# Ledger of designs, part 105: peptides against a protein of PDB entry 4J2C

Target 1, 107 residues: chain A of PDB entry 4J2C
Amino acid sequence: MEDPFFVVKGEVQKAVNTAQGLFQRWTELLQDPSTATREEIDWTTNELRNNLRSIEWDLEDLDETISIVEANPRKFNLDATELSIRKAFITSTRQVVRDMKDQMSTS

## One batch from the design tools (peptide; made by RFdiffusion4, then SolubleMPNN)

Design b2_p28_6_s1 (from b2_p28_6, 14 letters changed)
Fold by OpenDDE base, seed 1:
Structure b2_p28_6_s1 (fold): chain B 107 residues (1-107), chain A 28 residues (1-28)
Amino acid sequence: as target 1 above (107 residues)
Amino acid sequence: SREELRRKQEEEEREREKKRKELREFYS
């Protein structure tokens, strides 16, 4: 079996793009209430929050794989560069999600 | 549209769920 990490990484990236689209719409709805229905506000808010939670869960799964590899490095034989790339992706993506969540909590 | 977005999200979620299963199988 081949390592599925980067396949999941790609799926997380797609999910982030979707979340960013929802976040943009969420921002627009709150910025101009005259163009927003209560239904769309509620739907967008709910979908965005659910999407962000889904991403966070996937990042948690990816982060767990790193812990597993570091606990048994000989089993997986990953070099430092690859491990660094994986860690950097998780860290940067968590920051993107956190930024959206912070803005939602203050709006 | 709203319906198109929902369908896209559902498809992506199903795909991610399959990949999560693969992660759990590869990483124990």
Scores: peptide ipSAE 0.477, ipTM 0.822, DockQ to the pose 0.830
Fold by OpenDDE base, seed 5:
Structure b2_p28_6_s1 (fold): chain B 107 residues (1-107), chain A 28 residues (1-28)
Amino acid sequence: as target 1 above (107 residues)
Amino acid sequence: SREELRRKQEEEEREREKKRKELREFYS
C-alpha cells in the first residue's frame, strides 16, 4: 500500500481550518455580547475544544510514525529531508493548537 | 448553519478515523 502520511496530514490541515473558523466565531461572540447568546457561546466553545482535541490526537499518531521510522530506517527508506518536513508540520501545528488553547484559557 | 457545520465535522471525523486506520496498518 501507499504511504498514507500525507493523506492524514491533509485531514489534520482541514481540521485546523475548521477549528480556526470556530475560534474566530468564539472571539466575535465574546467581543460583542449583544449578538451572542449563552447557548451559542457554550456550543461554540464545546465544538472548538472537541476539534482541538481531535487534532491533538491525530498529531500524536503522526508523531508516533516518526518514532517508528527512526527505529526502523531500512524498512521505510525515508530520507532526512522528508522526515524533517514531517516533524516541522507536527511542531508547527501543535503550536497553532496551543495558541488557540492558551487564548481560551485566559478568557 | 450549526447543522451544516455539524454535518461537515462529522464527515471529517469519519474520514480522519479511516485514515488513522490506514496509518496504523502501514506503519505496523
Scores: peptide ipSAE 0.471, ipTM 0.821, DockQ to the pose 0.853
Fold by OpenDDE base, seed 4:
Structure b2_p28_6_s1 (fold): chain B 107 residues (1-107), chain A 28 residues (1-28)
Amino acid sequence: as target 1 above (107 residues)
Amino acid sequence: SREELRRKQEEEEREREKKRKELREFYS
């Protein structure tokens, strides 16, 4: 079996893009109530939150793989550069999710 | 539409679930 980290990374990236689209719509709905129904606001909010939670779950799984690899370097044979890229992806993606969540909690 | 978006999200979720299983298997 090939290392599935990169394909999960790709799925997370797609989920982030979807979340960003939902977040944009969410902000638009709240900025102009005349164009929004309560039903759409609730739907958008729920879908966005669910999507963000899904991303966070996947990031936890990806983060766990880092620990596993670092504990078993010979088994997985990943160089420091690759591990750095993976860690950077997890860190930056967590920040993106956190920023959206923070904005949602203050609106 | 919202229905189209939901369908896309469900499809992506199924894909991610399969990949999560692969992660668990590979890194078990």
Scores: peptide ipSAE 0.476, ipTM 0.824, DockQ to the pose 0.834
Fold by OpenDDE base, seed 3:
Structure b2_p28_6_s1 (fold): chain B 107 residues (1-107), chain A 28 residues (1-28)
Amino acid sequence: as target 1 above (107 residues)
Amino acid sequence: SREELRRKQEEEEREREKKRKELREFYS
């Protein structure tokens, strides 16, 4: 069986793009409330929160794999550079999510 | 439309769920 980490990584990246799109719409709706109904504002807000939560959940799963690999290095035999790339992806993606969440909480 | 977007997102979530299972199987 092939390592599915990169596949999940790709799905997370797509989810981030979706969240960023929702975030952009969320910003537009709040800057000009006349452009949409309260229903759309609420829907966009909820969908954005749900997407961010989904990303965070997937990042936890990916982060867990790191711990598993580090606990059993002989079993997986991953290159140190690859492991670093995986860690960096998780860290940077968490930051992207955090930035959006921070902006939502201050609005 | 909003409904179409929702449906698409739900389908993507189902696909991600399958990938999560594969992840757990590989790293179990």
Scores: peptide ipSAE 0.470, ipTM 0.818, DockQ to the pose 0.875

Design b2_p28_6_s2 (from b2_p28_6, 14 letters changed)
Fold by OpenDDE base, seed 4:
Structure b2_p28_6_s2 (fold): chain B 107 residues (1-107), chain A 28 residues (1-28)
Amino acid sequence: as target 1 above (107 residues)
Amino acid sequence: DREEREREQREEEERRKKVLEELRKFYS
């Protein structure tokens, strides 16, 4: 079996894109409530929150693999550059999610 | 379109579940 980290990374990136689309719609709905029903506002809000939570769960799984690799470096044979890229992805993605969550809580 | 967004979300969730399972297997 090939290392599926990059596959999960790709799916998380897709999830982030989906979340950003929902976030954009969410902001539009709140900026002009006349453009949509309360039902759509609630749906969009819930879908966005659920999407963000799912991403966070996936990031926890990815983060766990980092710990496993660092504890067993010879088993996985990853160089420092690859490990750095993986860590950077997790960190930056968490920041993107956090930023959206912060904006939702302040609105 | 709400229905389109719902479909996209479901498809994404299904893909993510599959790859996460593979991830857990690989690193188990």
Scores: peptide ipSAE 0.469, ipTM 0.819, DockQ to the pose 0.803
Fold by OpenDDE base, seed 1:
Structure b2_p28_6_s2 (fold): chain B 107 residues (1-107), chain A 28 residues (1-28)
Amino acid sequence: as target 1 above (107 residues)
Amino acid sequence: DREEREREQREEEERRKKVLEELRKFYS
């Protein structure tokens, strides 16, 4: 079986792009409520929050694999460069999600 | 539109569920 980490990474990246689209719409709806119905505002808010939560769960799964690899280095035989790339992706993606969540909590 | 966003999200969630299951199996 091949390592599926990069596949999950790609899907998380797509999920982040989707969330950013929802966030943009959410911002527009709150900036000018007359441009949309209350239904769309509620739906967009709910979908965005659920999307961000799902991404956070996926990042936890990815982060857990890092811990598993570091606890069993001989089993997986990953080089330091690859582990660094994996860790950097998780850290930077968490920051992107946190930035959106922070803006939602202050709006 | 909203309908398009819903469809895209469903497809995305289905893909993510499948690959996450494979991830858990590989690292179990």
Scores: peptide ipSAE 0.472, ipTM 0.821, DockQ to the pose 0.795
Fold by OpenDDE base, seed 3:
Structure b2_p28_6_s2 (fold): chain B 107 residues (1-107), chain A 28 residues (1-28)
Amino acid sequence: as target 1 above (107 residues)
Amino acid sequence: DREEREREQREEEERRKKVLEELRKFYS
């Protein structure tokens, strides 16, 4: 079986794009409430929060694989560069999610 | 529309669940 890390990475990236789309809509709705009903505002807000939470959970799963690899280096035999790339993705993606969450909390 | 967005999101979630399961199996 092939390592599915990069597949999950790709799906997380897609989820981030979806969240960013919802975030943009959320911003538009709050800037001009007349463009949509309260129902859509609430729905968009909830969907955005749920998506961000889902991404965070998935990042935890990815992060756990890092710990597993580091605990069993002989089993997985990943080079330092690949491991660094994986760690960087998790860190940067968490930052993207955090930035959206921060903007939502200050609105 | 909203219904289409909901469907797309559900499909995305199902794909993500599948690959996450594969991830857990590989690293278990």
Scores: peptide ipSAE 0.466, ipTM 0.814, DockQ to the pose 0.842; fails the geometry check
Fold by OpenDDE base, seed 2:
Structure b2_p28_6_s2 (fold): chain B 107 residues (1-107), chain A 28 residues (1-28)
Amino acid sequence: as target 1 above (107 residues)
Amino acid sequence: DREEREREQREEEERRKKVLEELRKFYS
C-alpha cells in the first residue's frame, strides 16, 4: 500500500482553497450589508466555520502520523527532508486557518 | 453561486473521508 499522506495533503489543500473562497465571499457580504441577505451571511459564516474545523481535524490526523513515524522510524523509512516537508505543510496550513479565524472573530 | 458551493463542499467532504480512512489504515 502506498503512503496516503500526500493524497490527504492534496485534499486538505483543496479544502483550504474552498475555505478561502468562502472567506472572500464572507468579507464581501460584510462589506455591503445592504446587498447581502442575513440568510446568505449566516450560511456563508456557518459553511466557512465548518470547513475550517474540518481542516483542523485533518491536520490533527496528519500531525499524528508525524508522531507515529518519529516513534517508528525504521518501519516507515522516511528521510529527514520528507519529514520536514510534512511538518512544514501542517504548520503553514494551521497558520492560514488561524488567520482566517482571527479575522472572523474580530469582525 | 450558493448551490455550486454546496455541491463542491459535499464532494470535497466525501473525498476527504475516503482518503482519511486510508491514512488511518496505513498508519494504524
Scores: peptide ipSAE 0.469, ipTM 0.820, DockQ to the pose 0.785

Design b2_p28_6_s3 (from b2_p28_6, 14 letters changed)
Fold by OpenDDE base, seed 2:
Structure b2_p28_6_s3 (fold): chain B 107 residues (1-107), chain A 28 residues (1-28)
Amino acid sequence: as target 1 above (107 residues)
Amino acid sequence: SREEELEKQKEEEKKREEKRKELKEFYS
């Protein structure tokens, strides 16, 4: 079968893009109360949190695959370059999520 | 609504589980 890593990676990327959009709207709503309703704020916040949670869970699954591959390199035949790219994706994505979460907790 | 939110969460969890199954199938 095909390596499903990239399928999940794609879903994570979509979720990140969605989250970033929601985060932008979230900041706008909080900065301009005249245009913000409690309903929209709550909706935006919930959607954002849901997306972030989804990303985090997927990243855990992806990270687990890295460990499995590193433990069984001959079975999967992934070169160092590809593994590096996968690791970098997970690391950078976690940072993006962390940054948004930090800002949300501050507000 | 709460009901809608729960339904959405259920769907997300289902999707996650499906992805996890695919990963687990490929990665032992």
Scores: peptide ipSAE 0.532, ipTM 0.854, DockQ to the pose 0.455; fails the geometry check
Fold by OpenDDE base, seed 5:
Structure b2_p28_6_s3 (fold): chain B 107 residues (1-107), chain A 28 residues (1-28)
Amino acid sequence: as target 1 above (107 residues)
Amino acid sequence: SREEELEKQKEEEKKREEKRKELKEFYS
């Protein structure tokens, strides 16, 4: 069986890219209200929140796998480099999500 | 529409559950 970590990682990366695009549009709409309707603002906000939530859920699942591997090193036999890469991905992605959420909450 | 959005959310949740099952199976 192939390691499903990479499948979920790929989905997270796609969601991040989508969220970043939506966030950019969200920012533009709020900076110049004359460029968009209330409907577009609401749609963009909703889609952005949905993507961010999706990312956060997947990151929780990925983070749990890290804990399981570290608790059972013999069973999974992952090298230190791979484990480090996985941890770094989760940490950096959480930061990206947090930054967007912080800006949305203060607007 | 609200109906379309609801359906989209259901599909996303289903996909998330499938991923979770795969992870649970491998990392059990």
Scores: peptide ipSAE 0.526, ipTM 0.852, DockQ to the pose 0.472
Fold by OpenDDE base, seed 3:
Structure b2_p28_6_s3 (fold): chain B 107 residues (1-107), chain A 28 residues (1-28)
Amino acid sequence: as target 1 above (107 residues)
Amino acid sequence: SREEELEKQKEEEKKREEKRKELKEFYS
């Protein structure tokens, strides 16, 4: 069986890209009311929130795999470099999500 | 529409659950 970590990682990456696009549009809509319809604002906001929640859920699942590997390293035989890369991905992605959420909460 | 959004959410949730099951199977 192939390691499904990378499948979920790929889904997270796609969701991040989508969220970043939505966030950019969200910012533009709020900065220029003349180009913003209420419908688009609501849609963009909801889609953005949905994507962020999706990312957070997947990150929790990925983070759990890290804990499992660390609890039984002999079973999975992941080298330290790969494990570090996985951890870094989760950490950096959480930061990206947090940054967007912070800006949304203050605007 | 509201219905389309709900359906989309259900599909995304289903997809997430499938991936979760795969993770759980491999990382058991």
Scores: peptide ipSAE 0.525, ipTM 0.851, DockQ to the pose 0.524
Fold by OpenDDE base, seed 1:
Structure b2_p28_6_s3 (fold): chain B 107 residues (1-107), chain A 28 residues (1-28)
Amino acid sequence: as target 1 above (107 residues)
Amino acid sequence: SREEELEKQKEEEKKREEKRKELKEFYS
């Protein structure tokens, strides 16, 4: 079967893009209460949190695949360059999520 | 609505489980 890693990676990237848009709107709503309704704030906050949670779960699954490959390198036969790209994606994405979560918790 | 939100979460969970299943099958 085809390696499903890229499928999950693609979904994570889509979720990140969505979350970034929601985060921008979230900050705008909180900075200008005169243009913000409670309904939109609640919706935006909820959607943002849901997206971030989804990303984190997928990243955990992707990270687990890395561990499995490294424990069984001959079985999967992935080169070091590909593994590095995968690891970099997970690490950088976790940082993006963490930055948004930190700002939300300290707002 | 609350009902719609719960349904969305349910669908997201289903999609996640499907992806996890595929990963598990390949990376078993």
Scores: peptide ipSAE 0.526, ipTM 0.851, DockQ to the pose 0.483

Design b2_p28_6_s4 (from b2_p28_6, 13 letters changed)
Fold by OpenDDE base, seed 3:
Structure b2_p28_6_s4 (fold): chain B 107 residues (1-107), chain A 28 residues (1-28)
Amino acid sequence: as target 1 above (107 residues)
Amino acid sequence: EREELKKKQEEFEKKRKENRKKLKEFYS
């Protein structure tokens, strides 16, 4: 069986791109109320929150695989460089999500 | 644009179930 980590990673990356688009729109709507309706603001906010939660959920699943591999190194025998890349992806993606969430909570 | 963004989210959620099963199987 092929390692499904990269498949999930790819989907998370797509979700991040979508979230960033929603976040950009969210920012624009709040910075210039004349260009937005309350309905659009609410819709964008809700979709953004849902998207971010979805990303966080998948990151938890990916993070769990790291723990499993590290607990069973002989079973998986994953390359150290690959493992490092996977960890870095999870860490950096969490930071991207956190940055958006922080800005939303302070607005 | 809303339909496109909403559809992307729906597709993401749809694939999640399948991906979680694959992760569970491979890393079990």
Scores: peptide ipSAE 0.572, ipTM 0.882, DockQ to the pose 0.688
Fold by OpenDDE base, seed 5:
Structure b2_p28_6_s4 (fold): chain B 107 residues (1-107), chain A 28 residues (1-28)
Amino acid sequence: as target 1 above (107 residues)
Amino acid sequence: EREELKKKQEEFEKKRKENRKKLKEFYS
């Protein structure tokens, strides 16, 4: 069985791209209310929130695998560089999500 | 576009269930 970490990582990356698109639209709608309907704002907001929550959930699962690997290094025999890459991915992705959430909470 | 985005979200949710099982199995 191959390590499913990469599969989940790939899905998270796709979800981030989708979220960024929704976030961009969300920003545009709020910047020009004359071209935005309440219905579209609500829809975009809800979809964005759902997407972000999904990403956070996946990141939590990925983060758990890191802890498991670090607790059982010989079992997984994961390269230190690879482990660092995985950690960096989780950290940077969380930051991307947080940035969007912060802007949404202040708007 | 809305339908496409909704579909993507649904697919992600569906795939999450499968991937969660795989993660549990591999890292058990």
Scores: peptide ipSAE 0.578, ipTM 0.882, DockQ to the pose 0.720
Fold by OpenDDE base, seed 2:
Structure b2_p28_6_s4 (fold): chain B 107 residues (1-107), chain A 28 residues (1-28)
Amino acid sequence: as target 1 above (107 residues)
Amino acid sequence: EREELKKKQEEFEKKRKENRKKLKEFYS
Protein backbone atom coordinates (compact mmCIF):
# COMPACT_ATOMS: atom_id res chain seq x y z
CA MET B 1 0.00 0.00 0.00
CA GLU B 2 1.31 3.40 -0.98
CA ASP B 3 1.49 6.24 1.50
CA PRO B 4 -1.70 8.26 1.06
CA PHE B 5 -0.18 11.36 2.63
CA PHE B 6 0.68 12.92 -0.70
CA VAL B 7 -2.73 12.15 -2.12
CA VAL B 8 -4.34 14.05 0.70
CA LYS B 9 -1.72 16.75 0.42
CA GLY B 10 -2.56 17.21 -3.21
CA GLU B 11 -6.25 17.47 -2.51
CA VAL B 12 -5.63 20.00 0.22
CA GLN B 13 -3.56 22.07 -2.17
CA LYS B 14 -6.37 22.04 -4.68
CA ALA B 15 -8.83 23.03 -1.99
CA VAL B 16 -6.60 25.90 -0.95
CA ASN B 17 -6.52 27.18 -4.50
CA THR B 18 -10.29 26.97 -4.64
CA ALA B 19 -10.59 28.79 -1.35
CA GLN B 20 -8.31 31.53 -2.57
CA GLY B 21 -10.54 32.03 -5.56
CA LEU B 22 -13.59 32.20 -3.36
CA PHE B 23 -11.80 34.60 -1.06
CA GLN B 24 -10.93 36.86 -3.95
CA ARG B 25 -14.53 36.95 -5.06
CA TRP B 26 -15.59 37.56 -1.49
CA THR B 27 -13.34 40.60 -1.28
CA GLU B 28 -14.57 41.89 -4.62
CA LEU B 29 -18.16 41.66 -3.52
CA LEU B 30 -17.46 43.58 -0.37
CA GLN B 31 -15.44 46.21 -2.19
CA ASP B 32 -18.33 47.19 -4.45
CA PRO B 33 -21.61 46.91 -2.58
CA SER B 34 -23.49 48.57 -5.42
CA THR B 35 -22.85 45.62 -7.69
CA ALA B 36 -23.07 42.91 -5.06
CA THR B 37 -26.22 41.22 -3.89
CA ARG B 38 -26.67 39.95 -0.38
CA GLU B 39 -27.47 36.57 -1.85
CA GLU B 40 -24.14 36.32 -3.63
CA ILE B 41 -22.25 37.55 -0.61
CA ASP B 42 -23.92 34.97 1.59
CA TRP B 43 -23.35 32.20 -0.91
CA THR B 44 -19.70 33.06 -1.38
CA THR B 45 -19.15 33.40 2.33
CA ASN B 46 -20.79 30.08 3.03
CA GLU B 47 -18.84 28.22 0.37
CA LEU B 48 -15.62 29.79 1.52
CA ARG B 49 -16.21 28.89 5.14
CA ASN B 50 -17.12 25.34 4.25
CA ASN B 51 -14.02 25.01 2.12
CA LEU B 52 -11.77 26.36 4.83
CA ARG B 53 -13.24 24.06 7.45
CA SER B 54 -12.71 21.08 5.20
CA ILE B 55 -9.10 22.04 4.67
CA GLU B 56 -8.55 22.42 8.38
CA TRP B 57 -10.06 19.01 8.95
CA ASP B 58 -7.71 17.36 6.48
CA LEU B 59 -4.78 19.20 7.98
CA GLU B 60 -5.66 17.73 11.35
CA ASP B 61 -5.62 14.26 9.83
CA LEU B 62 -2.29 14.92 8.17
CA ASP B 63 -0.90 16.32 11.38
CA GLU B 64 -1.94 13.18 13.20
CA THR B 65 -0.03 11.04 10.73
CA ILE B 66 3.12 12.92 11.61
CA SER B 67 2.59 12.19 15.26
CA ILE B 68 2.09 8.54 14.45
CA VAL B 69 5.26 8.42 12.38
CA GLU B 70 7.28 10.13 15.07
CA ALA B 71 5.95 7.66 17.61
CA ASN B 72 6.79 4.72 15.35
CA PRO B 73 9.85 5.76 13.37
CA ARG B 74 11.04 2.27 12.57
CA LYS B 75 7.72 1.29 11.07
CA PHE B 76 7.62 4.05 8.48
CA ASN B 77 11.30 4.85 7.98
CA LEU B 78 10.74 8.47 7.03
CA ASP B 79 13.87 10.58 7.17
CA ALA B 80 14.06 13.92 8.88
CA THR B 81 13.89 15.80 5.59
CA GLU B 82 10.64 14.17 4.58
CA LEU B 83 9.08 14.80 7.96
CA SER B 84 10.22 18.38 7.83
CA ILE B 85 8.60 18.86 4.44
CA ARG B 86 5.35 17.38 5.68
CA LYS B 87 5.35 19.52 8.78
CA ALA B 88 6.15 22.61 6.77
CA PHE B 89 3.25 21.95 4.45
CA ILE B 90 0.80 21.67 7.31
CA THR B 91 2.16 24.74 9.06
CA SER B 92 2.22 26.93 5.98
CA THR B 93 -1.20 25.78 4.83
CA ARG B 94 -2.70 26.48 8.23
CA GLN B 95 -1.24 29.95 8.02
CA VAL B 96 -2.81 30.54 4.63
CA VAL B 97 -6.17 29.44 5.95
CA ARG B 98 -5.79 31.51 9.08
CA ASP B 99 -4.99 34.60 7.06
CA MET B 100 -8.19 34.28 5.11
CA LYS B 101 -10.21 33.58 8.24
CA ASP B 102 -8.72 36.57 9.99
CA GLN B 103 -9.69 38.86 7.16
CA MET B 104 -13.18 37.45 7.07
CA SER B 105 -13.65 37.99 10.78
CA THR B 106 -12.56 41.60 10.58
CA SER B 107 -14.82 42.59 7.72
CA GLU A 1 -18.75 30.09 -11.77
CA ARG A 2 -20.82 29.11 -8.77
CA GLU A 3 -21.46 25.68 -10.17
CA GLU A 4 -17.79 25.14 -10.81
CA LEU A 5 -16.77 26.19 -7.35
CA LYS A 6 -19.57 24.22 -5.77
CA LYS A 7 -18.56 21.18 -7.77
CA LYS A 8 -14.99 21.45 -6.60
CA GLN A 9 -16.11 21.60 -3.01
CA GLU A 10 -18.38 18.62 -3.44
CA GLU A 11 -15.63 16.60 -5.04
CA PHE A 12 -13.31 17.54 -2.24
CA GLU A 13 -15.79 16.40 0.38
CA LYS A 14 -16.36 13.17 -1.47
CA LYS A 15 -12.68 12.38 -1.70
CA ARG A 16 -12.12 13.37 1.91
CA LYS A 17 -14.00 10.35 3.16
CA GLU A 18 -11.96 8.03 1.01
CA ASN A 19 -8.72 9.70 1.95
CA ARG A 20 -9.47 9.55 5.65
CA LYS A 21 -10.06 5.85 5.27
CA LYS A 22 -6.78 5.40 3.46
CA LEU A 23 -4.91 7.40 6.05
CA LYS A 24 -6.44 5.35 8.81
CA GLU A 25 -5.49 2.13 7.11
CA PHE A 26 -1.94 3.09 6.29
CA TYR A 27 -1.15 4.75 9.58
CA SER A 28 -2.97 2.23 11.76
Scores: peptide ipSAE 0.576, ipTM 0.883, DockQ to the pose 0.700
Fold by OpenDDE base, seed 1:
Structure b2_p28_6_s4 (fold): chain B 107 residues (1-107), chain A 28 residues (1-28)
Amino acid sequence: as target 1 above (107 residues)
Amino acid sequence: EREELKKKQEEFEKKRKENRKKLKEFYS
């Protein structure tokens, strides 16, 4: 069985790109109310929140795998570099999500 | 545009269910 970590990582990356697009639209709608309807704002906000929540869930799953690997290093035989890359991905992605959430919460 | 974005999210959720099972299986 192949390690599904990279598959999930890839899906998270795609989801982040989607979220960033939604976030961009969200900001545009709020910047110019004359070109936006409340319905579109609400829809965009909802989709964005759903996307971000999904990303966060996957990140939790990925984070758990790291803990499992660290607890069983011989079983998975991941080198330090690979493990660092995985950790960095989770950390940086969480930050990206947090930044969007913070901006949404202050609007 | 909305349907495309919504579809992407739905596909993501669908894949997540499968991937979560794979993660659990592989890392069990």
Scores: peptide ipSAE 0.577, ipTM 0.884, DockQ to the pose 0.744

Design b2_p28_7_s1 (from b2_p28_7, 19 letters changed)
Fold by OpenDDE base, seed 2:
Parts: sequence; structure tokens; C-alpha cells
Structure b2_p28_7_s1 (fold): chain B 107 residues (1-107), chain A 28 residues (1-28)
Amino acid sequence: as target 1 above (107 residues)
Amino acid sequence: SREQNREKFKEWLERAKKEYEEELRRRA
């Protein structure tokens, strides 16, 4: 059976990088209102939230693949190491997203 | 593109879910 996990993983990683950049700018804009316009704040906030939601959406699907693979190990031919890597990726990425969301909600 | 990848993944996922559910039934 085909394994599209790496494709989505790459997309998630790209979205995370984008989100981190947006988050940094978001922080800067809020720290110095004199250099910020409402338009840029709104745009940055929107783009950031969109990226975060996109990541979370993908992670939900990726997380489900874990159970599927674990239930059919011979079919996917994934060893324990690869499975651990995938699990760690999902877990760590969720944490990264949560950290940004937490800061946004408290600002 | 991302959309193409998403579509392919969704198709894969749906197929995988179906097979997964069937496997669960077999185990029951």
C-alpha cells in the first residue's frame, strides 16, 4: 500500500515554518504599535491562524494513519523506528502549534 | 500542489480506513 505520510509531513513542516515566521512578525507588531498598522496586524493574525488550522487539520489525518499502520504492520512494512518518528513528529508539532495558540490567546 | 497532495492523501486515507475497519471486524 502506498505511503503518503511523508508528503503531508513535508507540507506540515512547511506550514510550521511559515507560521513561525508569521508568529514572530505578529509578536513584533504587537510589541511596537508605532510601527504597526491595523491592516498588517489583521493580515498577519489571519494568515497565522489559517496556517495553524491547516496544520492541525493535517495532524488529525496523520494521527489516524498511526492507528491504521499499527493495525496492519505487514501491509505497510514500517518498522518500529519509523513509527516512532511519525508519532514524535505529530506530538512535537502539536506542541509547537499549541504554544503559539496559547500565546495568541493570552495577548 | 498542496491540493493535489491533499486529494491523494484523502483518497488513500479513505481506502485505508475502510480496510482498517474491515480488519477490526475480523479481529472481533
Scores: peptide ipSAE 0.220, ipTM 0.728, DockQ to the pose 0.726; fails the geometry check
Fold by OpenDDE base, seed 5:
Structure b2_p28_7_s1 (fold): chain B 107 residues (1-107), chain A 28 residues (1-28)
Amino acid sequence: as target 1 above (107 residues)
Amino acid sequence: SREQNREKFKEWLERAKKEYEEELRRRA
């Protein structure tokens, strides 16, 4: 069977990069409100949340692929090393998202 | 394109999930 994991992985990575940029701006705006209008703050906040939500949705799909592959590794021809890398990617990405969400919820 | 790639993934995932569920029932 085909291995479409890299497709979603690439999209997640792009979304993470975008989110990180938005988060940086979000932080700057809240530290010094005089640097921008309320409209920019709201826009930045909404865009950031949308990106984080998109990432989380994609990670759920990726998580499902892990379970499926582990149920029948021969069918997908993935070795233990590759599975470990995929799991690590999901775990680390979730942590990045969690860190940003935690700061947004406590601000 | 991004849309085409995502569609291919969704199709793959749906097939895989169905087969996975069937496998779980078989093993149970």
Scores: peptide ipSAE 0.211, ipTM 0.724, DockQ to the pose 0.736; fails the geometry check
Fold by OpenDDE base, seed 4:
Structure b2_p28_7_s1 (fold): chain B 107 residues (1-107), chain A 28 residues (1-28)
Amino acid sequence: as target 1 above (107 residues)
Amino acid sequence: SREQNREKFKEWLERAKKEYEEELRRRA
């Protein structure tokens, strides 16, 4: 596998989508306790945190590749545009995760 | 599978890191 970045990116994207769904449910459960069980809240919270942790783990690896590729982008057949896209993906995804974590901590 | 993809990525990353470190040493 010459450039597995896209593979991990895809996995991160899937995890983000899953996390966003869980976050939505988490919000709903906390906003209306009458329709929520403690078991579902705990399950949702746990699954959400697990997904967020998985994303952060992948982002750490992806972020490390940036420095490597940036040192010699031609070696990896990446131009400035592609590198910018990868940086933007990592930055924006970290922000998405941070936003969810911040809301969870204030709830 | 995801695990297989992760393994392949880790292998790639380790090779890349090794080459990167060697390159940094050469530049230093």
Scores: peptide ipSAE 0.213, ipTM 0.722, DockQ to the pose 0.774; fails the geometry check
Fold by OpenDDE base, seed 1:
Structure b2_p28_7_s1 (fold): chain B 107 residues (1-107), chain A 28 residues (1-28)
Amino acid sequence: as target 1 above (107 residues)
Amino acid sequence: SREQNREKFKEWLERAKKEYEEELRRRA
């Protein structure tokens, strides 16, 4: 059976990088109002939130793949190391998203 | 494209879930 985990993982990684860039710009805009327009703030905020939601949605799907693989390890031929790496990726990515969301909510 | 990959993933996930559920029924 096909293993699409790496495909979604790649998309998540791209979204994380994009979100981090948007978050940095978002921070700059809020720290110096003289360089910010409401239009750019709104655009940046919306794009950032869209990326974060996309990541969270993908992580839910990735979690489901973990459950499926663990239920039928012989079918997917994933060793314990690979499974651990996938779990760690999901956990660490959730933390990155949470950190950005927490800072946005306190601003 | 991302959309194409997403659709392929969704299809895979649905098939995987279906097969998993069927396997659980066979084990019961």
Scores: peptide ipSAE 0.189, ipTM 0.709, DockQ to the pose 0.742; fails the geometry check

